Peptides against a protein of PDB entry 5H65. Designs and how they scored, part 247

Target 1, 294 residues: chain A of PDB entry 5H65
Amino acid sequence: QYLERTPLCAILKQKAPQQYRIRAKLRSYKPRRLFQSVKLHCPKCHLLQEVPHEGDLDIIFQDGATKTPDVKLQNTSLYDSKIWTTKNQKGRKVAVHFVKNNGILPLSNECLLLIEGGTLSEICKLSNKFNSVIPVRSGHEDLELLDLSAPFLIQGTIHHYGCKQCSSLRSIQNLNSLVDKTSWIPSSVAEALGIVPLQYVFVMTFTLDDGTGVLEAYLMDSDKFFQIPASEVLMDDDLQKSVDMIMDMFCPPGIKIDAYPWLECFIKSYNVTNGTDNQICYQIFDTTVAEDVI

## One batch from the design tools (peptide; made by RFdiffusion4, then SolubleMPNN)

Design b2_p30_7_s4 (from b2_p30_7, 12 letters changed)
Fold by OpenDDE base, seed 2:
Structure b2_p30_7_s4 (fold): chain B 294 residues (1-294), chain A 30 residues (1-30)
Amino acid sequence: as target 1 above (294 residues)
Amino acid sequence: EKKKLEELNKKRLKEYEEIVHEILEPSGAL
């Protein structure tokens, strides 16, 4: 799609919906903190949610650890099970279920673990030794996902979350529907368990100024704008620094806007009705920022 | 063939239990 550059003053006078190519300076943006700009988005209900903090997850897993694993649910055709009692004063019981492929345990890098009673730290360590980890609990007749407020799947350093509103959870035995029990694709796991997976997105509001006018544009993007996945940025210091460097380049602190570089991007206008008020809003789309000034 | 697969499974299970044991540092295994 080719669009000619349109000045902001002209855009501000036009009806929505329309698409534009613009060249403007990034006067300001919000939020200023990266961790505040990364959200979870449901593709079905479109609700934006905060990414749970480590402290939030600790509480969930501590609560989960108060429940005793059901011995009747151990060692099924789907998984082999082992139970440990920790050395802590409370005597925490931890059950780990190793998921089999065609009745045989796969290689460690292909193996999914189901864990009852594990801490966040333990789960993260396990996810680095095995393919993936699912936090679970003993249900009435089967293992079940522990809590949608926690990740339903931890794979490497990536935490995969599900939408509480849109998901209709199914028991762990539904993983049997997966023909290949070695790759553990997050979307396939989610489908098997009745989970609507949430998408990591960067959410920011840009104030753009081209000297003819000022416009606020909304950014919601998963990996295109920065060429950095929102799903990985919170777990990687180097990626965080890269995003910060990009933002500092376009909106450098301590200097006047006259010295700011120009940003080229695509924006679309759309109508928003709030009661009796009809407002035109703008969203950035199909844009990748370059490290070079245009 | 079946016996070989069972043996392989037992070997892997033992190995994986050891990995988990090191992470959990349990007082006892059940």
Scores: peptide ipSAE 0.654, ipTM 0.924, DockQ to the pose 0.586
Fold by OpenDDE base, seed 4:
Structure b2_p30_7_s4 (fold): chain B 294 residues (1-294), chain A 30 residues (1-30)
Amino acid sequence: as target 1 above (294 residues)
Amino acid sequence: EKKKLEELNKKRLKEYEEIVHEILEPSGAL
């Protein structure tokens, strides 16, 4: 929608909610470190979560490895199974289930693995050799997802997470509902397993200055603002550099704000109640800045 | 046709087990 440019001084005097088009300089932003700005967002309950660190995942997978794979759950119509005993960790048992498509194993780049007892390192290596990996455990009657604190699907270098609050987990055999067992679309896998997938988002606060006033605006965006998916940026150095380049262009270090380029963006105001105090806050929306840099 | 598919499946399974084996470095299969 077309909006006329409104100066920040005028915006600061108006009631919420409203939408504005602005032209301002990015005086500063937080957090400065990209990895601190990437969060997980639930589209249903709207909770923001931290992306689990490798150390957190290591603990989860170590705990998972304390359980013994149930031999009764091996080799179903859905998957072919193999169990290994590792030389380390007093003979850790690892079960790998290779998911079949129409009764036969697909090509490796199309094959989903279900893994019991794997380490993060092993799972990551497997995800580079196969289409995707789901960490699982032996349930009473079927394989089950290991833990929603860990990825429910690792595809290439992307870790897909689910919302603990909103998900109602179903057993692994529900993957049978997928007609095509070669593409392994994360949303389809999530639906089959009763998972509400979390979305990777950039979360930042921008301090904007147009010479008439200063305003803080919140950015929560998955792939539009930078034209870079938040889901991929943590695992790709080139994408990280691109984001840094964009931020450095709009907010260059070591120079005065007078030399900063103008940023055109859309912001919306909204009311926030904190006890008896009513405050107006601002959020950036429907804005792409990458076109000015790339 | 069914026999050919079974043979293909067996071949792929063996190949995939070898890939996993290299990653896990197991002491033995169960």
Scores: peptide ipSAE 0.654, ipTM 0.924, DockQ to the pose 0.564
Fold by OpenDDE base, seed 3:
Structure b2_p30_7_s4 (fold): chain B 294 residues (1-294), chain A 30 residues (1-30)
Amino acid sequence: as target 1 above (294 residues)
Amino acid sequence: EKKKLEELNKKRLKEYEEIVHEILEPSGAL
């Protein structure tokens, strides 16, 4: 649907909910640091969560490594297992389970690993050699996901997280429900294990100024606005530089706002009730920033 | 056919164990 451009001064006087097309300058934005703008969002309960830091994950995996793999859970119809004892780490036991497809191991780039007792560093290295890695622990009758505070799936450089509140975890043998055990689509893995997957999102507040008025608009976007996936940006220096470059282009430091480029975007208004106070808020939607500054 | 698949599986398992071994640098396999 075509929307005519509406000046901010007119928008600020109208009731919500409505949709608008605007042209404005990005006066300022928050947070200023990229790593602070990347969050995890639950599509079910709508909670926003911080992306765990490497230090947080190190602790979780260190705690997991204190547990001993159960020998009785090794070598099932689903996976072939091997156990190692590390030399320089007080005899830490690491169990790796190689998931089979139709009774045989697939190619390495198709193979899912289940790992007990691995460090973050080891898991990351493994995820670069195999299709994906799931950190697990020995449960009573089956392997289980280690902790939803850690990734339930590491695929390449992407860490996939699940919602603690909305997930009802099932044991690892539920991966048997997957007909194809080679592609390891994160959503399919999540479904099999009873996980509600979290979505990486850029979360920012833009202060927009078109010369007629000033409006704050909220941005929650996974991959459309920057044409860069929020799920990949934290692990890729080049993508980080690209986002920084885009933001510097629209909001250049040390330059007057009169020289800022125009940003064209869609915004929607909505009502927010805080007790007895009703306020109108604005959110950016269906917007991609142009690489070419017009 | 079954025998060929078993041989393939054995070969792949050995290869994958070597990859993991290099990453973990274990003192020994259990």
Scores: peptide ipSAE 0.654, ipTM 0.924, DockQ to the pose 0.576
Fold by OpenDDE base, seed 1:
Structure b2_p30_7_s4 (fold): chain B 294 residues (1-294), chain A 30 residues (1-30)
Amino acid sequence: as target 1 above (294 residues)
Amino acid sequence: EKKKLEELNKKRLKEYEEIVHEILEPSGAL
């Protein structure tokens, strides 16, 4: 859709909802730290959550490791199992279940692991050797997902999370519904297990100034704005540097705003009611800045 | 054919167990 450029002073006088094309300078943004700008978003209930820190995950997995794997749940038609006793951690028991495809173990890069009692470090190492890892626990009749506060799937360096509010967890044997047990697409795994997957998003507030007015606009974007996936940025130093470079380009420290580059973007206005007060807010949409940087 | 597949499965399982063993550094397999 073609939108004419509208000055901020005109936008600030108009009622919501409306869509605008603007050209403005990025006076400032919040939060300043990239890590703080990456959140998890539920597509159903729209709750924003913090990405768990390593320390948070360590606690969850430590708690999980206090539970003993149930021997009765080993070696099903779905998976082959082995249990280890660790040397260094008071005889911690770790159960690993190797998921089969059509009754046979696939290649390692195609193989999903289910793990009981593993540490975050061990799980991450395993995810580098196999296709993916699901942290699980022994339920009454079947293996179950360990905790939605932890990733339900670790694939490579990506941690996939589910919404606690919207998910209705099903037991691990529901993975049998997947025809292809080699690709392990996160959405397919989530569907099989009754999980509503969360989406990684950049969440920032931009203060925009075009010389006619100043406007705060909200950014919630997964991969379009920076042309960098929010799901990958936390685990890749080069991607982090790229985002930082982009932000520094548009909002350089120690320089006057008059020297800032112009940012072209789309914003939409919307009404927010806080008690008796009606406020107009603005959100950035359908905007890519990477093209201006390249 | 079934026997060959079973043999393949056993071979892969052994290999995967070795990979996991290296990562976990366990005292022993149960």
Scores: peptide ipSAE 0.654, ipTM 0.924, DockQ to the pose 0.585

Design b2_p30_8_s1 (from b2_p30_8, 13 letters changed)
Fold by OpenDDE base, seed 1:
Structure b2_p30_8_s1 (fold): chain B 294 residues (1-294), chain A 30 residues (1-30)
Amino acid sequence: as target 1 above (294 residues)
Amino acid sequence: SDEELNKKRFEEYSEEVYEILNEDGLVLKP
């Protein structure tokens, strides 16, 4: 755990892989916009992808709404169902399935909804009244997850996504494997449905300068660095402001770097091959800014 | 009974969902 502080000039001369403790100033960082720094990461295949925008989700749910719920799939032992029809020219049908616990609907704050044909707005509103919502579609023999490009679970204000590459989707009836159908843990839901959950991560590149040298370090972190969950920051203005304040503190605009605070952090070096070029890259790890501000 | 409780909750939850879906008055009540 303990590492001696190493100057950047010395690090830049050493072979990878190695771990270092450093004290440096944050000369600059990218991307500058927070929303561009939050991504989804697969813990299995390690693919990074963008968090879908509202517009992207609107399209997915609009496409889903063009499909008609299968009446034969209504009212199973797992859920009680109701279907509504819109008055508009399209005549959109919305099916909502209320998941039961031991044959009885739980309290609303414990109840999972499965929804066919809902809009993003409707789903979000429903997730505020009930425990969680899963967008689904009528499959051949059972309800199925609508699309892994959309959240597989919306709980409160958090959208939970799954990896398309690593997931092997199973039908909704597999939720029966969950003994407790009142506490909808995202990982448990994912496991039941054959989903590999994606993780929200902050992804940034820091340019660090300690006066002896300059290096770029990659940050990929879920909740430790800022002590703020990446999964919540996009939906909370106060959390966004907090992150912005932290970044402004370390890298204040309009001020010379000499006046910047010192940042203590851990970095690890690793080798990367880009074509014919071998490069040494650096990644920040096991670092919390609240503890490392000097 | 459990059945009665389930029915009550279903009706209540259905109404809540309907209110959300019909905020713009474009949803037909089943």
Scores: peptide ipSAE 0.684, ipTM 0.959, DockQ to the pose 0.861
Fold by OpenDDE base, seed 3:
Structure b2_p30_8_s1 (fold): chain B 294 residues (1-294), chain A 30 residues (1-30)
Amino acid sequence: as target 1 above (294 residues)
Amino acid sequence: SDEELNKKRFEEYSEEVYEILNEDGLVLKP
C-alpha cells in the first residue's frame, strides 16, 4: 500500500492505530551501546530476554561437566559415540555423539554433534569444524538437552536459544523424526525437541524530529532495518562496526541536527494501557535504512 | 561399503574432536 508522507505534527494529533510514512531526522537513540540493543524475543509469549554472556554459559557448561555420561546411552541407531577423560584431578569425561543419517555418518559439514561435558570453548571450536553442536546430558532413558539457559544448537558462530516458558522439551531420540539428518535447520531441530526458538532482535528507541514535531518510535527488528542479522552481530566484529557506522551516519556525534541526514521510514501507532492511563506509542516497521536514506 | 565408510568417518571425526579437546595435552586417548 502506498502511503504519502505525513508530518510528525499531524501524526501526534491522530488516534491509533494507524500507519504512516515519515521523513525525519534521528535526533537521538537508545541504548547507545550495540550489545545492549540485541535481545532474544519469543514469538509465542512475546517475552524479551537478555542474550546470555560468555560467563553465564561457562557456568552452565561447568555444571554440566560435573555429570558423568551414561555408558548405556552410547551408540544407538541415531548416533555413534566416543568418550574422553581428562588427566586433571577432576577427571572430566567428555562424550561426543556423532549423529548418523540413514545409519551412516554424513560429511563433517553435515554432521551434528551431541556433547556431554564439553566446555564453551570446546563446543565453539567443534561447531566450526562440524555442522552444529547440541549440548546434552544423560537422562533417565535417553540423552536430553542440557539446559535452555544455554544454546540448544550452536551452528557456526550462531547460538540458538529456546524459550523456557513455552518449550516442552523432548528427548534427543525425537531427532529421528527428521528424515534428513544433514541440514539441521534450527527450526526443524527445535520442533523435533519441543523447543520454541527465540529470535534475535535489535531493540531500540528512536527520537525522530522532522522540524514540525518530535516523536519516539520503537524498533524491534531481526534483520531488515540494518540488513544485518541480529543473530550474527554479536559474534562478528565487522558487522558490529557496520551497525555503528550506520548509527553514526544518521546521528553523527559532535555536529548539529541540521546537518543530519533524513531518514524515511514507516511507523505504526498503537494504544498501550497502563492502569488507568492510555498512551499512544509508535513502532517502526518495514523499513531498511540503506534504501531510505536521503 | 556403507559400514566401511561409516567406520572411516567415525575414526576421522574422532581424531578431529580429540585434537580440539587435547590442545593442552590433558586428555587421555581412549
Scores: peptide ipSAE 0.683, ipTM 0.959, DockQ to the pose 0.843
Fold by OpenDDE base, seed 4:
Structure b2_p30_8_s1 (fold): chain B 294 residues (1-294), chain A 30 residues (1-30)
Amino acid sequence: as target 1 above (294 residues)
Amino acid sequence: SDEELNKKRFEEYSEEVYEILNEDGLVLKP
């Protein structure tokens, strides 16, 4: 929908909620570090979560490795299994279950692995050789997802997370509901396992200045604003550089704001109640800036 | 046969996994 440009000074005087088209300079933004701007967002409960750090995952997988794979759960119609034992770590057992498609193992780049007792390093290496990896544990009657604090699916370098609050986990045999067990779509896997997948989002606060006024606008976006997926940026140096380039273009360090380029974007106002105080806040929406850099 | 193909792939994939797990020589081969 077409909106006329509105100066910030006028916007600042208006009641919420409203939508605006603006033309302003990016005076500043926070956080300055890209990795701090990437969060996980639940589309259902709308909670924002931090992307787990490597150290957090190490602990989870270490804890998982203290459990012994149940021999009774090996080699089902869904998967073929093999177990290895380490010489150290009190004889850590690693069980890998290779998921079959129509009773036959697919090609390696199509094959899903279920892993018990694996380390983060091992899982990451496996995810680069096979289609995807799901960390699991032996339940009472079936394999189960290890922990929603860890990825429920690792596909290449992408870690897919689920919402602890909104998910109702189902056992691994529910993957049987997937007709094609060679194309492991994260949303399909999540649905089969009762997981509400979290979305990677860029979360930033922009200070915008058009010469008539200054306004802070919130950015929460997964892939539109930069035309770069938030889900991939943490694992791709080139994508990180691209984001940095965009931000440096709009907010170049070491020069005055008068030399900054104009940013055109859409913002919406909304009311926030903090106790007895009502505040109007602003959020960027339906905006792409990547074309201005290319 | 499909069974033979499955067996072949299982053996190959198992070896690949073993190589990853045993990079430090700390894994016992079943």
Scores: peptide ipSAE 0.683, ipTM 0.959, DockQ to the pose 0.864
Fold by OpenDDE base, seed 2:
Structure b2_p30_8_s1 (fold): chain B 294 residues (1-294), chain A 30 residues (1-30)
Amino acid sequence: as target 1 above (294 residues)
Amino acid sequence: SDEELNKKRFEEYSEEVYEILNEDGLVLKP
């Protein structure tokens, strides 16, 4: 729906909830570092979580590698298995299960790997050679997802995470419910395994100033605002540079605000109750940054 | 046959995985 432009001074006097179209300068924003602005969001419980660092994942996979793969769980109708042993003093065992489609292994770029005892580095390399990788462990009667603190699916350079609070994990044999075992759509995999997938989102606070007033607006967006997926930005230097360039364009360092370009966006107001205090907050929505707004 | 094709792919994929795991020469080949 079309909204007329409203000055910030007028918006600041109005009750919530309402929607507005605004034109303002980005005085400042936080956080300043991109890696701090990318979060994981649960669409069910709405919890915001930090994206795990490589160091965090290393620990999880190291811990997982302390458990020996169960030989009884190898070579089912769902997958063919191979196991390797390292020569080092720890004697780490790595089991890889190649998931079949209708009893036959698909092409490598269509094949899902289930891995026990792999390192992050190994898993990442495997995900570049095959379609995708799921870190797993040997359960009592079946393979199970290793840990929801780690990705449940690594596909290319994208790490897919699930919500610990909202997920009710099912064993790996539930992948049998997928008729097509070649495409490995993350949402379908998640559904089969009882996982509520988390969404990558940009989370930022903008301080907006149009000369009549100043307000803070919250940005939570997955791919629309920058036209860059939050799910890919942390693994792609070029995408990171692009986001940084966009932010530098709207909020140039070392110059006065008078020289800043105008940002046109939609914001919605909403009420937040903190005890006895009622506060009106603002969120950016349905907005795409365009370079022609300069 | 389907069985022959599956066996072929399994051997090929296993070799590819082994090459990745054994980059440092620390993996025993079964």
Scores: peptide ipSAE 0.682, ipTM 0.959, DockQ to the pose 0.850

Design b2_p30_8_s2 (from b2_p30_8, 12 letters changed)
Fold by OpenDDE base, seed 2:
Structure b2_p30_8_s2 (fold): chain B 294 residues (1-294), chain A 30 residues (1-30)
Amino acid sequence: as target 1 above (294 residues)
Amino acid sequence: SDEELNKKRFEEYSKLVHEILNEDGLVLPP
């Protein structure tokens, strides 16, 4: 972008939509907690939703484990299956289906697991030994995705979610449409199963002050602003610390705003209509924060 | 053969899964 820096007082007087380059101090931001700022965004319906917590997932998987795997759905051309039974948990059954590539199981780091009746802990452990895991249930004639409230794909430490509103789920056998059953690209899996994948985003409101005026700017970004993927931050303590450090740098606690560093960023204005009330709002875009801009 | 390779991997992967599930008290059916 090649925009001249514009003072906030001038921006506040102009009509939308427009793009600006600004230099301002971050007076405050919300939410203050990182976990509250990471959300899931649907690219189709544009709804924002919270990332499920471990407790939420535990409940979903516990409920799923109350259903018994259908023996008739074991060992298809797509996958080889095995069933385990618990000793003490009222005979909970866990079915694991190992997905084959061209009729042969691939290497473990290439292999997709379909799991029925597994706990979150078990699924997470499995995802560290294999390429990825899909929580499933026995449908009428085929395996089906367990619940869109849970991840449709767990790959390493990343949980991939789908939009309940926009998705039209298809049965597991539709994975046959994937020629390569070793890479398991999340978008390809989603397409095969009729899932609209959700995107992890940082969602924050910045109060910006350059001494001439004050405005609020909305931030919705997946990986550019912090140069940290929103999809990974919740599962990585070091990444969390990095984000916290960045925010503390621009908005340090316990000191006056006069001592705050300057933030350079791009903002765009846009019109919002609520009945007869017209309001101009601002959004941060195409901005990467770095230590050298301070 | 492809069949032999598949069998070998299935056994290996089953063992890996078993090790994980056994920590939670899961066992193979007799």
Scores: peptide ipSAE 0.645, ipTM 0.932, DockQ to the pose 0.733
Fold by OpenDDE base, seed 1:
Structure b2_p30_8_s2 (fold): chain B 294 residues (1-294), chain A 30 residues (1-30)
Amino acid sequence: as target 1 above (294 residues)
Amino acid sequence: SDEELNKKRFEEYSKLVHEILNEDGLVLPP
């Protein structure tokens, strides 16, 4: 898309909604900590949520481990099952269900595990040996997803979350609807289980200054702005470093703003009502820093 | 046979899981 550059001073005088192309310096941004800028966004209800941290997940899985797997739900046409018992953890039971493809277990890197009673550590380790892991619990008639507060699917180092508000959970046997049970696409799994998947997004507020005016612009982006997926950044030190380097480039510490690079980006204005007060806000869109740095 | 292959893989995967869970003191039922 093409828009002529508009100075911030002119934008600040105009009514919303409108779209603009701007050239400005990034005076400052928040939050300063990268992990605080990564959130989960529902594409349906648009709710923003915090990414659960390890401690949160530990509690959920600990609670799940207090429940005993139902032996009657083991070994169905969908999966083969095995149960382990701890020696020193009050007899905690862990049930693992290996999902079959056409009645046969696929290769380990193609195999989905359903796990009852596992810890976060165990689940993460398992996800490194198999294709993916779904934390589950024994329901009345079938296995069910453990908790949408925890990942519904763990693949490698990526945790996939679902929206509690928008999801209508279905039992595990609905995975039978998947023709291919060797390629576990998160969206397909979510659809089968009635889950609305959440999206990882970078959420930041930029203070932009072009010398004519200053405005704050909101950034909500999954992978375009940094050309780095928000879904992967939390678990990859190199990606984190890359984002930090980008931000340091735009906002170098100890340097005056006069020396900052210029950022070209698109912003859109929109109206926000706060009680009786109407204000105009701005959001960055369709912008990639790697292409827009001048 | 498919059944034999499935059995083999189940045993193999069970061992893999066992190795992981054993780190936390889990054991196979006797």
Scores: peptide ipSAE 0.646, ipTM 0.932, DockQ to the pose 0.709
Fold by OpenDDE base, seed 3:
Structure b2_p30_8_s2 (fold): chain B 294 residues (1-294), chain A 30 residues (1-30)
Amino acid sequence: as target 1 above (294 residues)
Amino acid sequence: SDEELNKKRFEEYSKLVHEILNEDGLVLPP
């Protein structure tokens, strides 16, 4: 849709909801630290959550490691199992279940692992050798997902999380509903296990100034704005540097705003009611920042 | 055969897992 460029001073006088095309300078933004801008968003209940830190995950997996794998749940039609024991860690038991496709183990890069009692370090290492890893525990009649506070699926360097509020967890045997047990698409895994997957998003507030007015616009974006997936940025130093470089380009430190490059973007206005107060807010949408200075 | 292939892969994957877990002092069951 074609929109004419509208100055901020005109936008600030108009009622919501409306859509605009603008050209403005990024005076400032919050939060300043990249890791603080990455959140998890539920598409169903719209709750925003913090991405768990490594320390949080360590605790969850340590707790999981205190549980003993149930021998009766080993070696089903869905998976082949093996158990390890450590002497150095008070006899911690680790059960690994290799998921089969049509009764046969697929190639390692196609194989899903279910793990009981593994540490974060072990799970991460395994995810680099196999397609993906699901942390699980022994339930009464079947393996179950360990904890939605931890990833339900680790694939490569990406941790996939589910919404605690919206998910209705099903047992691991429901993976049988997947015809192809080699691709392990996160959304398909989530569907099979009754999980509402959370989406990684960049959440930022931009203060925009075009010389006619100043406007605060909200950014909630997964991968379009920076052309970098929010799901990958926390685990990749190069991607982090790239985002930082982009932000420094639009809002360079130690330089006056007159020298800032222009940012072209789309914003939409919407009404927010807080008690008796009605406020108009703005959100950036359908915008990709250029790598080159405009 | 499919059974032979499955066995081969299971052994291979078990070895890979063992290598990772052994770094943390895990041992194979007797």
Scores: peptide ipSAE 0.645, ipTM 0.932, DockQ to the pose 0.723
Fold by OpenDDE base, seed 4:
Structure b2_p30_8_s2 (fold): chain B 294 residues (1-294), chain A 30 residues (1-30)
Amino acid sequence: as target 1 above (294 residues)
Amino acid sequence: SDEELNKKRFEEYSKLVHEILNEDGLVLPP
């Protein structure tokens, strides 16, 4: 789509909804800290939620570890199982189920682990040695996902989360529906287990100024704006530095706005009702920031 | 054979898991 550039002063006078192309300076943005800007978004119910902290996950996995693995659920056609017992943690039991592909365990980098009773630390370590890990618990008839408040899939350093509101969980045996049990595509795993996967998104508010007017625009973006996936940024220092560099370039600290580079982007206006008050808000969309600033 | 391969991998993977879990004092059941 092609849109003519519109000055902010003109935009501020127009009714919503409309789409605009603008050229403005980034006067300021919030939040200033990257970790505060990364959220989880449901594509179905559109709820935003915080990425769980390590402490939150520790509690969930500690609670899970209080439950004893059901021996009857071990060693199915889907997986081979082994149980470990701690000697110094009141006999905590950890069950690990190695998922087979066509009846045979795949290579370690292709193998999915189902884990009962593991700690966050253990799970993270395992996810670095195997393809992926799913925290599970023993249900009445089958293994089940442990908790949607925790990742349903840990692959490498990426934690995949599901929406509690929109998901209708199915037992772990539904992974049998996957023909290929070596790739473990998160969306496929989610579908098999009845999970609506949450999306990592950057959530920020930009204050834009083109000299004719000032407006605030909301940014909710997964991977386009920075050309960096929100799902990976928290676990990669280089990606974090890149985002910081981009933001510092457009909004350099300690420098007057006159020296700021111009940002070209698309924004859309929309109406928001808060009680009796009608407000027009703006959102950035279909925009990628470039290093070649004007 | 496929069975032998599966057994070998199971033992290998079990060892890997054991090494990780043993850091926390986990032992194999009797």
Scores: peptide ipSAE 0.645, ipTM 0.933, DockQ to the pose 0.685

